# Ledger of designs, part 97: peptides against a protein of PDB entry 8OXM

Target 1, 371 residues: chain A of PDB entry 8OXM
Amino acid sequence: FKAEFRLAGGVNLPKIIDCVGSDGKERRQLVKGRDDLRQDAVMQQVFQMCNTLLQRNTETRKRKLTICTYKVVPLSQRSGVLEWCTGTVPIGEFLVNNEDGAHKRYRPNDFSAFQCQKKMMEVQKKSFEEKYEVFMDVCQNFQPVFRYFCMEKFLDPAIWFEKRLAYTRSVATSSIVGYILGLGDRHVQNILINEQSAELVHIDLGVAFEQGKILPTPETVPFRLTRDIVDGMGITGVEGVFRRCCEKTMEVMRNSQETLLTIVEVLLYDPLFDWTMNPLKALYLQQRPEDETELHPTLNADDQECKRNLSDIDQSFNKVAERVLMRLQEKLKGVEEGTVLSVGGQVNLLIQQAIDPKNLSRLFPGWKAWV

## One batch from the design tools (peptide; made by RFdiffusion4, then SolubleMPNN)

Design b2_p14_3_s2 (from b2_p14_3, 11 letters changed)
Fold by OpenDDE base, seed 3:
Structure b2_p14_3_s2 (fold): chain B 371 residues (1-371), chain A 14 residues (1-14)
Amino acid sequence: as target 1 above (371 residues)
Amino acid sequence: SELDKEMALNKAKL
């Protein structure tokens, strides 16, 4: 370990440390002291397996379809070491940074990111109709700019084109794999972009197996396919490369049903893998600015009183695990809303659900569905 | 390949 450390930004102030390995190689590491990294570690193993399935198929291998992974070493229930994603930036930092964000630079007359957030917070407790109207007003006055990421980073036109394709393939692969696994909490700070490869890195994998649907404000989209995500694909948007890469990824997932079910079953019943949503986690993920005053973490809730009957907890857990496995099996069969769809039909439905302004307007304002 | 046709078609749409 080097004696110097840097602070990464954010609420938990994680420490970036440089480590020299026994091989003489320098490796950057992120030390987190409050987050359960076990869920991230498990989801990275599942992603590595999905990558193995994608690499075995000729069509997905030719397209270089992969979900980006990072190394996670959990040290305790609340601490671990992450491989620092060197040369990545949160898409939210690039797009909506208050000083130098791409929206402010390229669209200086649009609403500020703060104005958009405020307008959507004002209607958070309102009807779906009022949320939709305000979301459409926000969208009209906050136009996409993510096309400029590749244009700023890749000045050579041939390189720019190849990087835009790499981005589009990365969005497609991560969207379909994320949907199959029921990955939630895909806000703009939980998605990093690699400044060299233009590939996405998904972090903070604490909402999986559709547990985002049981949040106080339920998640209404299968993956993040917002206007800026689409703008990064260029003039074709969701058509052409993105759609075909989604279809080829979904084909591999569906053809690997038995393997995926067997592995998810082992993980769901692993007593060390707490994937279930709890009320405290739900409150943390969807905190209101008004509620920041009362969440003094009384870290002193003694472990004593939650000896509720182990039998009733076990029966409730088993029913949730069975429901997750059944829903995973349905997705892998192409069963959507009780109907069996082709790969193209299923991918089309998921794209339409993800881009629908009615679904996007219902999301928690912290998810920033207008970005 | 079908991929080369796809890349060529997307390059022609730029």
Scores: peptide ipSAE 0.016, ipTM 0.433, DockQ to the pose 0.013
Fold by OpenDDE base, seed 4:
Structure b2_p14_3_s2 (fold): chain B 371 residues (1-371), chain A 14 residues (1-14)
Amino acid sequence: as target 1 above (371 residues)
Amino acid sequence: SELDKEMALNKAKL
């Protein structure tokens, strides 16, 4: 390890440390001292398994459909080492940085990110109708700009076109895998984009197995497919490449049902893997100011002296795990709202749910569904 | 089509 470290910013002040491997290669590592990285580590393993399934299928392999992974080494319940995602930027930083964000640069007459947030926070406790009206006003006055990411980074037209396709494929793969695993909506700071590959890296995997639906403001979308996410795909949006890559990913997931169920079952019953939403974690995820670029520490349940009888805890846990497995089985059968759908029908429903401004307007304002 | 372009670009790098 080098004697010098850098601060990555944020409230938890993660340390960027350069290490020289036994191979003589320098590697940047992010050392976190207040986060439980076990959930991230487990989800990275699940992503690697999904990638293995995608590589076995000829159609997904030809499309290079992968979910990007990073190395996580949990050191304790409150500390770990992450592979620093070198050459990545948070989508939120690129889009809505207060000084030089793409919205401010390309749309200087639109609402500021702060004005959008303020308007949506003012209606947070209002009716769904009032939320929808204000969300539509925000969206009208905050037009998407994420198309400019690939245009800024890739000046050669052939490279630009290829990278836009790589981005679109990455969004498709991560959206469908994320839906199957119940990752839900992703905060804009918890989606990194690789500046060389245009692929997405999802970080802070502290919400999985649809636990976002039991938050104080429940998730209403299957994955993040907001206007800027769509704008990055270019003029075709969700049609063509994105839809087909979603369908091919979903086909592989559905055809791998038994494998995915077995893997998730083992993980859900692993006593070292706390995936359940606790009230403190739920409050933490929806009370923090949006400006924290940091992985949310998984608050360990150990500080809850809720003397529930061990038997009632185990029975409640088992019933939650069983419900998650049943819902996963339904997804892998194409069961949506009590109806069995084809792969194309299921993917279409998920896309429509994810882009519906009524669903987006109901999301927690802190996750910036207008971005 | 965008798919044919995608497949052509993917084939050119394989």
Scores: peptide ipSAE 0.018, ipTM 0.411, DockQ to the pose 0.014
Fold by OpenDDE base, seed 1:
Structure b2_p14_3_s2 (fold): chain B 371 residues (1-371), chain A 14 residues (1-14)
Amino acid sequence: as target 1 above (371 residues)
Amino acid sequence: SELDKEMALNKAKL
């Protein structure tokens, strides 16, 4: 280890340390304190398994469908070491940085990110109709710019086209795997893009198994497929490559139902896995400052006063685990809203739900559904 | 533009 550290920012002040491996390679590590990295570690294991399934299938292997993973080593319930995602930037940093964000650079006459957020916060407690109208006004005056990421990073036209395809495949794979695992919408700071590969890295996996639906403002989309996410795919948007990659990913996931259920079952019953979101945890996730990347609230809800009998806690846990497994099984069978769908029908429904401005307008404004 | 890059790529394949 080097003797020096850097701060990564945020309230928990995670420390960036440099270490030299036994292979003589320098590696950056993020040391988090006061954060429970167990859920991140579990989700990375599930992603590695999904990648193994995707590599075994010829159609997904030919398309290079993979979800990017990072190393997580939990050290305690409130500390761990993460691999630093070197050569990545948060998509939010690229898009909506106050100084040099792509929206400000390419659309200087549009609303600022702050103006958009203010308008949506003003209607947060209003009707769905009022939210939709203001969201449409925001969208009209805040046009997508994420196409410029690949345009800036990849000057050669052949490389640019390849990287735009890599991006589109990464979004498709992460969207479908994220839907199956119930990751929901993702904050723009919790989606990193690799500046060399154009692939996405999803970090801070503290909301899983549809826990986003029990937030004070419930999630209304199956995954993040906002206008900038779509704009990064280029002129074809969600059609062609994205749709086909979603369908091929969903096909592999559905055909691997037994394996996925068994893995998730083992992880849910791991006594080291705190996958339950309490109401205070859920409230904190929606009230934190946007500049903080950490989905794990440090709120010690050590409310010792709910001496629920150990038996009632265990029974409540088992009933929640069973509901998660049942919902996972439904998704893997293509059961949506009580109807069995084909892979193409299920993927189409999910895409339509994710891009619907009525669903996007209902999201928590702090998650910037207009970005 | 993106369209200009696609046109440039198509011209490089012809």
Scores: peptide ipSAE 0.008, ipTM 0.363, DockQ to the pose 0.013
Fold by OpenDDE base, seed 2:
Structure b2_p14_3_s2 (fold): chain B 371 residues (1-371), chain A 14 residues (1-14)
Amino acid sequence: as target 1 above (371 residues)
Amino acid sequence: SELDKEMALNKAKL
């Protein structure tokens, strides 16, 4: 370990530490405090298993369909070491975080990110109709710019095209795998982009198995497929590479039903894996300061030993676990809203749900659905 | 491959 550390931005002030490995290579490590990294570690193992399934299938292997993974070493319930995703940036940092964000640079006459956020916060407690109208006004005056990421980083046209395809494949694979696992909290700081590969890295995996739907403001989309996410795919948008990569990923997931159910069943009943949503965690997720600069004291979720009778907790837990497994089985059968869909029909429904402005307008403002 | 056709189709739309 080097004697010096740097602070990464954000509420938890994670420490960046440079380490020399036994191989003589320097590696950056992110030391997170106050976050439970056990959930991230378990979900990374599930992603590794999904990658193994995708590599076994000829069509997904030819398309190089993978979800990006990182090493997690949990040290305690409130601390761990992440392998720092070197050469990654949060999509939010590139798009909206600074005065030099891509929206400000390429669309200087559009609403600022702050103006968009303020407008959506003003209607947060309003009707769905009022939220939709303001969301549409925000979207009209905040046009997507994420196409410029690949254009800035990859000046050679052949490389640019290959990287845009790598991005599109990464979005497709992570969207379908994320939907199957019920991955939530996909705000613009929890999705990193690799500046060399154009592949996405999903971080902060603490909202899984559709637990985002039981938040005070429920999650209404299956994955993040917002206008900037689509703009990064280029002129074809969701039509072509993205759709076919989603279909091929979904086909592999559905054909691997027994394996995925067995894996998730083991995880749901693992006493070391707390996947359940608690009220303090829910409050923390929807009170996060949207600006990196506000040092709000993180409410310690762990200090409520609510001595609920152990027997009533176990019966409630088992009923939630059973419902999660049933819903996972439905997804893997293509059952949506009581109807059995083909792979193409299911993928189409998920895309439509993810891009629907009515669903996007209902999300928590901190999710930044207009980005 | 289907991938090469897809890459070619997406190149032709640029």
Scores: peptide ipSAE 0.015, ipTM 0.455, DockQ to the pose 0.014

Design b2_p14_3_s3 (from b2_p14_3, 10 letters changed)
Fold by OpenDDE base, seed 3:
Structure b2_p14_3_s3 (fold): chain B 371 residues (1-371), chain A 14 residues (1-14)
Amino acid sequence: as target 1 above (371 residues)
Amino acid sequence: SELDKKMDEIKAKL
């Protein structure tokens, strides 16, 4: 280990440390001290299997459809070492950094990221109609700028075009696989972009199997397809390359139904893989800055009192696991709201759900649906 | 773990 460390951005201030391997190679490591990295490690293995399925299919292989993976070494239930994706930046840091963010640089007269967040927090407890109206006002005064990421990083027009294509493919692949696995908590700090490849790296995989739908503010979108995410695709937006890559990814997932069900069944019943949403995790994910004062974690919550009958907890757990498997089977059959859809019909429904301002306006303000 | 073995068996069948 080198004696020097850097702080990464974000709430948990992860430490970036440089490690020299036994091979003499320097490797950047991200040390997280509070998160269960076992969930991330397991989900990286699932992504590797999805990548194997995508690499076998000629149409997805030709399109280079892959999910970017990173190495996770869990040290304990609450500590581990992430191999830091060198040359990645959180999309939130690029877009909405207070001083140097792309929104401030390219749209200096738009609302600040703070003004947008404040407006959406003021309506958080209000009606869906009031949330929608304020969200539309925020969106009108906060125009997308993510197109400038590729323009800043890739000055050669031919390279720029290929990188924008790689970005669009990465969004499509991760969106569809993320939907199949029910990945939630896709806020702008949990999605990194590689500054060399323009591919996305999804981190903090602690909300899976649609557990985002049981949060105090339910998740209402299948994946992140916000205005800036779409702006990064260029003038065609979700049409053409993105849609076709989603369809080809969904086709491979549906044709791999038995394999994916077997994998997820093994994971759901692993006693070391805590995928269930608990009240403390829900409070942490949707904590308000105003609520920080009362939740001093009194470390002294004695493990003693939740002697709820082990039998009733196990029966409740099994019923949740069965529902997750049933919903996964429905997705892989193209069953949406009791109707069997074609691959194109299912992908179209998911795109429409993800871009709908009514769904976006209902999300927790910390998710930043206007970005 | 038991999971790692099953994951390796699945990877080998893949």
Scores: peptide ipSAE 0.032, ipTM 0.754, DockQ to the pose 0.020; fails the geometry check
Fold by OpenDDE base, seed 5:
Structure b2_p14_3_s3 (fold): chain B 371 residues (1-371), chain A 14 residues (1-14)
Amino acid sequence: as target 1 above (371 residues)
Amino acid sequence: SELDKKMDEIKAKL
């Protein structure tokens, strides 16, 4: 182990430790200090199963549609070594790093990342109309730059084109599978990009099964498809390759309904897999920078655990689990807002929801919907 | 865990 560590920019401040293996190879290891590693490990297994389904289908196999997975070695309930994807960077670090971020380098006259965040924080408690207006002002003065990622990393035009295609496929696959699994908390620090493959690696998978919708500021988008995410696809944006890859991924997911329901049912009723959103986790995920000063959590969790009889807690849990399974079944049938959609119709609705400035303006400012 | 076993049983059926 090297004595030097880096912080991964995520909320849990995971320590990136450089480890020299017994083989003499340097490997970056992410050390998370909380229970999130088990959730990540379980979700990596689900992603591996989704990848197996995608590899079996000829159309998704030909398109090389996969979700990038990473090795999670849980060492304890609260500690584990992530074999950190060597040669990955958080998209937030590339885009909005205060010193050398791509927005500062390519758009020096735009608003700073700090100015954008400040403007959105000032309206956080205001109306949806005021949030929308300020979000549009921020977006006008903070133009996307993520196209430059592939241009900086891949100087050969043929390689550049292949990597941009790999990126677009990775966004499509992870967006659709992430939607089916109800993945939340897709902020710019929880999404890494591989500097060699241009594929995305989703980390911090603790918000699943649409539990992002019950956060104090509910999540209003099915996945991250913000302006920079779209800019990385190049001139076609969400049209053509991205849309077709979403449709082909959704076809495989819908045709695998029984398998996916069985997987999720096993997960929901596993007593060792805490997928439920608790108030402390909700506060932590949407903690305001202003609240960092006062909340020393005196873990006076007053155990006003209301003695709701164990029976009432179990009944509440079972009702939430049943609701999650029902909603998953609806998604896999193409039921959206009480209407049965085709694969193309469902994918189109999800894309429209994800790019809608009204939905994006309603997100928690820490999600950085303008990036 | 029982989860790992069930996940492996599902993986084996896949």
Scores: peptide ipSAE 0.028, ipTM 0.734, DockQ to the pose 0.021; fails the geometry check
Fold by OpenDDE base, seed 1:
Structure b2_p14_3_s3 (fold): chain B 371 residues (1-371), chain A 14 residues (1-14)
Amino acid sequence: as target 1 above (371 residues)
Amino acid sequence: SELDKKMDEIKAKL
C-alpha cells in the first residue's frame, strides 16, 4: 500500500488507496469506512444476474445493455475495499465541483450549486407548491451542462456519438434494473461515469427495495433522471434510444419474473444481508452538512426498548419482506397504481415520474434534484 | 456464505 491516499468526494469521504498486487500491478482501491459494503457486494451479484439475463436476450445483447459492476471485498460491516473503477469520476464531481465543475465553467452566470442547495434547503419544510416554485426558479437559473462531458472527453465526432449512445444505454439499463431492485433516486456522488466508456457505475447501494420511500423525505422518483442526466443523452433526451433501451430492459426483466423473484427472496431472507432501513441510516442519508458537528453519540438510548420481543421484530421484518416481494411481483407484471401496463406503458410512466419537476421538487435537497 | 452458495446455484440454473 502507498502511504498516500486521495479522498473521493461524498459524505463518508471514501479513501482511494493505491495498492501493489502480488503480480506487481498497481491497483486503485476505494476504501469506504462506516458503510455496510456487504449490501454493495450483494447488489453487485444481483447486477451480474441481471447482466446474464440481458446477455441471453438477443435484443438487449445487440444493444450491449449491461449494468456496470465492480468488485467489492467487504472486510467488515463498516469497512471494505472496493476495486476502484479506474478512470471513473462521480457525475457530481464533474457537474458541481466548486472549483472547476461544468456548471461553473459553462454557465458562470447561473446560480452556483451552493445557491441552488441553499434555496431548496430554505423551502425543505414548506408546502409542495412552494418547493415546486423554488425548484422551477432554481432550474431556470441552473441550466443543464452534462452534454459537455462527452464533448470534452471525445473530440472525434464518430467516437463522441458512440460514447453518447453508450451513456444513454447505460442510463437506460441502470434505471430499469434500479427500478426493479428499488434503488430509487441516486445521489450524484454515487453515480460514477467512466471517462473512457461513458458508462455509469452505481456505487453505495445502501438503499434498495424501495427503502428510499421510508426516508424522512421519501423518494418520489423511480430512478435518477434529472436534467443533467437527460442532457448527457443529447438533443433527443429520453426519446428514441433511451426509451427503447428501457423498454428492452424492462421486457427482459418482466420475462425473467420467476428468476428475479427467486433471487430477491433469497436476498431478503439472508440474515447477513441487512437491506432494511434503520433510523440511524435514514438520518445519515438525509443529514445536513451543518448538522455534522453535534452528533455526539448519546449512547444513552435506554436499554429498555431493546426488549421488543424477538417475535415482534421477526414479524415486522417478514411483513416488510413480503411487501417487497409483492411489489417486485407487481413491477414484473407491469402493475402500476393497480393498473396492468404494457412494457411501453410502464416505461413511459416511469420516465414521466422520473422527469416530473413536481416529483423532483419533493426530493431531499441534499440529493440535488436540479443537477 | 449460504447466500453466495444459493446465488451460485441460481447462476448455474440461469
Scores: peptide ipSAE 0.030, ipTM 0.736, DockQ to the pose 0.020; fails the geometry check
Fold by OpenDDE base, seed 4:
Structure b2_p14_3_s3 (fold): chain B 371 residues (1-371), chain A 14 residues (1-14)
Amino acid sequence: as target 1 above (371 residues)
Amino acid sequence: SELDKKMDEIKAKL
């Protein structure tokens, strides 16, 4: 290990450590100190399975539909080493970095990222109508700029076009597989973009199986398809390539129902895989920046032996796991809101839900649904 | 882990 470390961008300020392997090769590693990297490791394995399914199908293989994966070496429940995705940047860092973010560079007269966040935090406890009105004001005064990522990185027009297509395909694949796995909305710091491939890398996979719906501010979108995410696709937006890639991905997922159910069943009943949402995790994921100052670490774990009968906990867990499997089966059958949809109908519904400003306005302001 | 074994069994069937 080199004695020098760099801070990565993002909320958790993970440490980038350069390691010399026994093979004499330098490898950049990300050390996370607070995240359950086991969940990330498990989800990377699931993504590899999904990639295998996508590679078997001729239509998804021809389109190179894949979820980007990274190597995770969990060292403990709260620590591990990620292979740092070298040549990736968080979308949030590119878009809304305070010094040189793309919004500030390309839209200097728009609201600052801080002003947008403040406005949305002020209405967080307000009605859905008030949230929607303020979200629309924020959106009007904070216009998308993510189209400029590919334009800055890829100066050759033919390369630029191919990279924009690679980005669009990556968003489509990750959106549909993310929906199937119930990953939901993703904080902009937990979506990396590869500066060479224009493909997305999803990190911090701590919310899965629709557990985002039971957060204090419940999730209202099937995946992140915010205005900047769409802007990166270029002038066609969600139409054409994105929609077709979503449909082809969904076709493979639906045709792989038995395999996906078997995989998820194995995961849900793994005693080492804590996928359940707990109150502390929920607080951590939706903590206000103002509340960070007062939580001194003196949570004395008073051993309140809540002797919840092991039987009642196990029965409650099993019922939650069964419900997750039932909902996964519904998704894979195209059952949405009690109606069986075609692949095109299901994908259309999911896209409409994901881009609806009413759904976006209801998201937790910390996740920046206007970005 | 036991999960890794089951995942590898699933990978082998895939």
Scores: peptide ipSAE 0.027, ipTM 0.710, DockQ to the pose 0.021

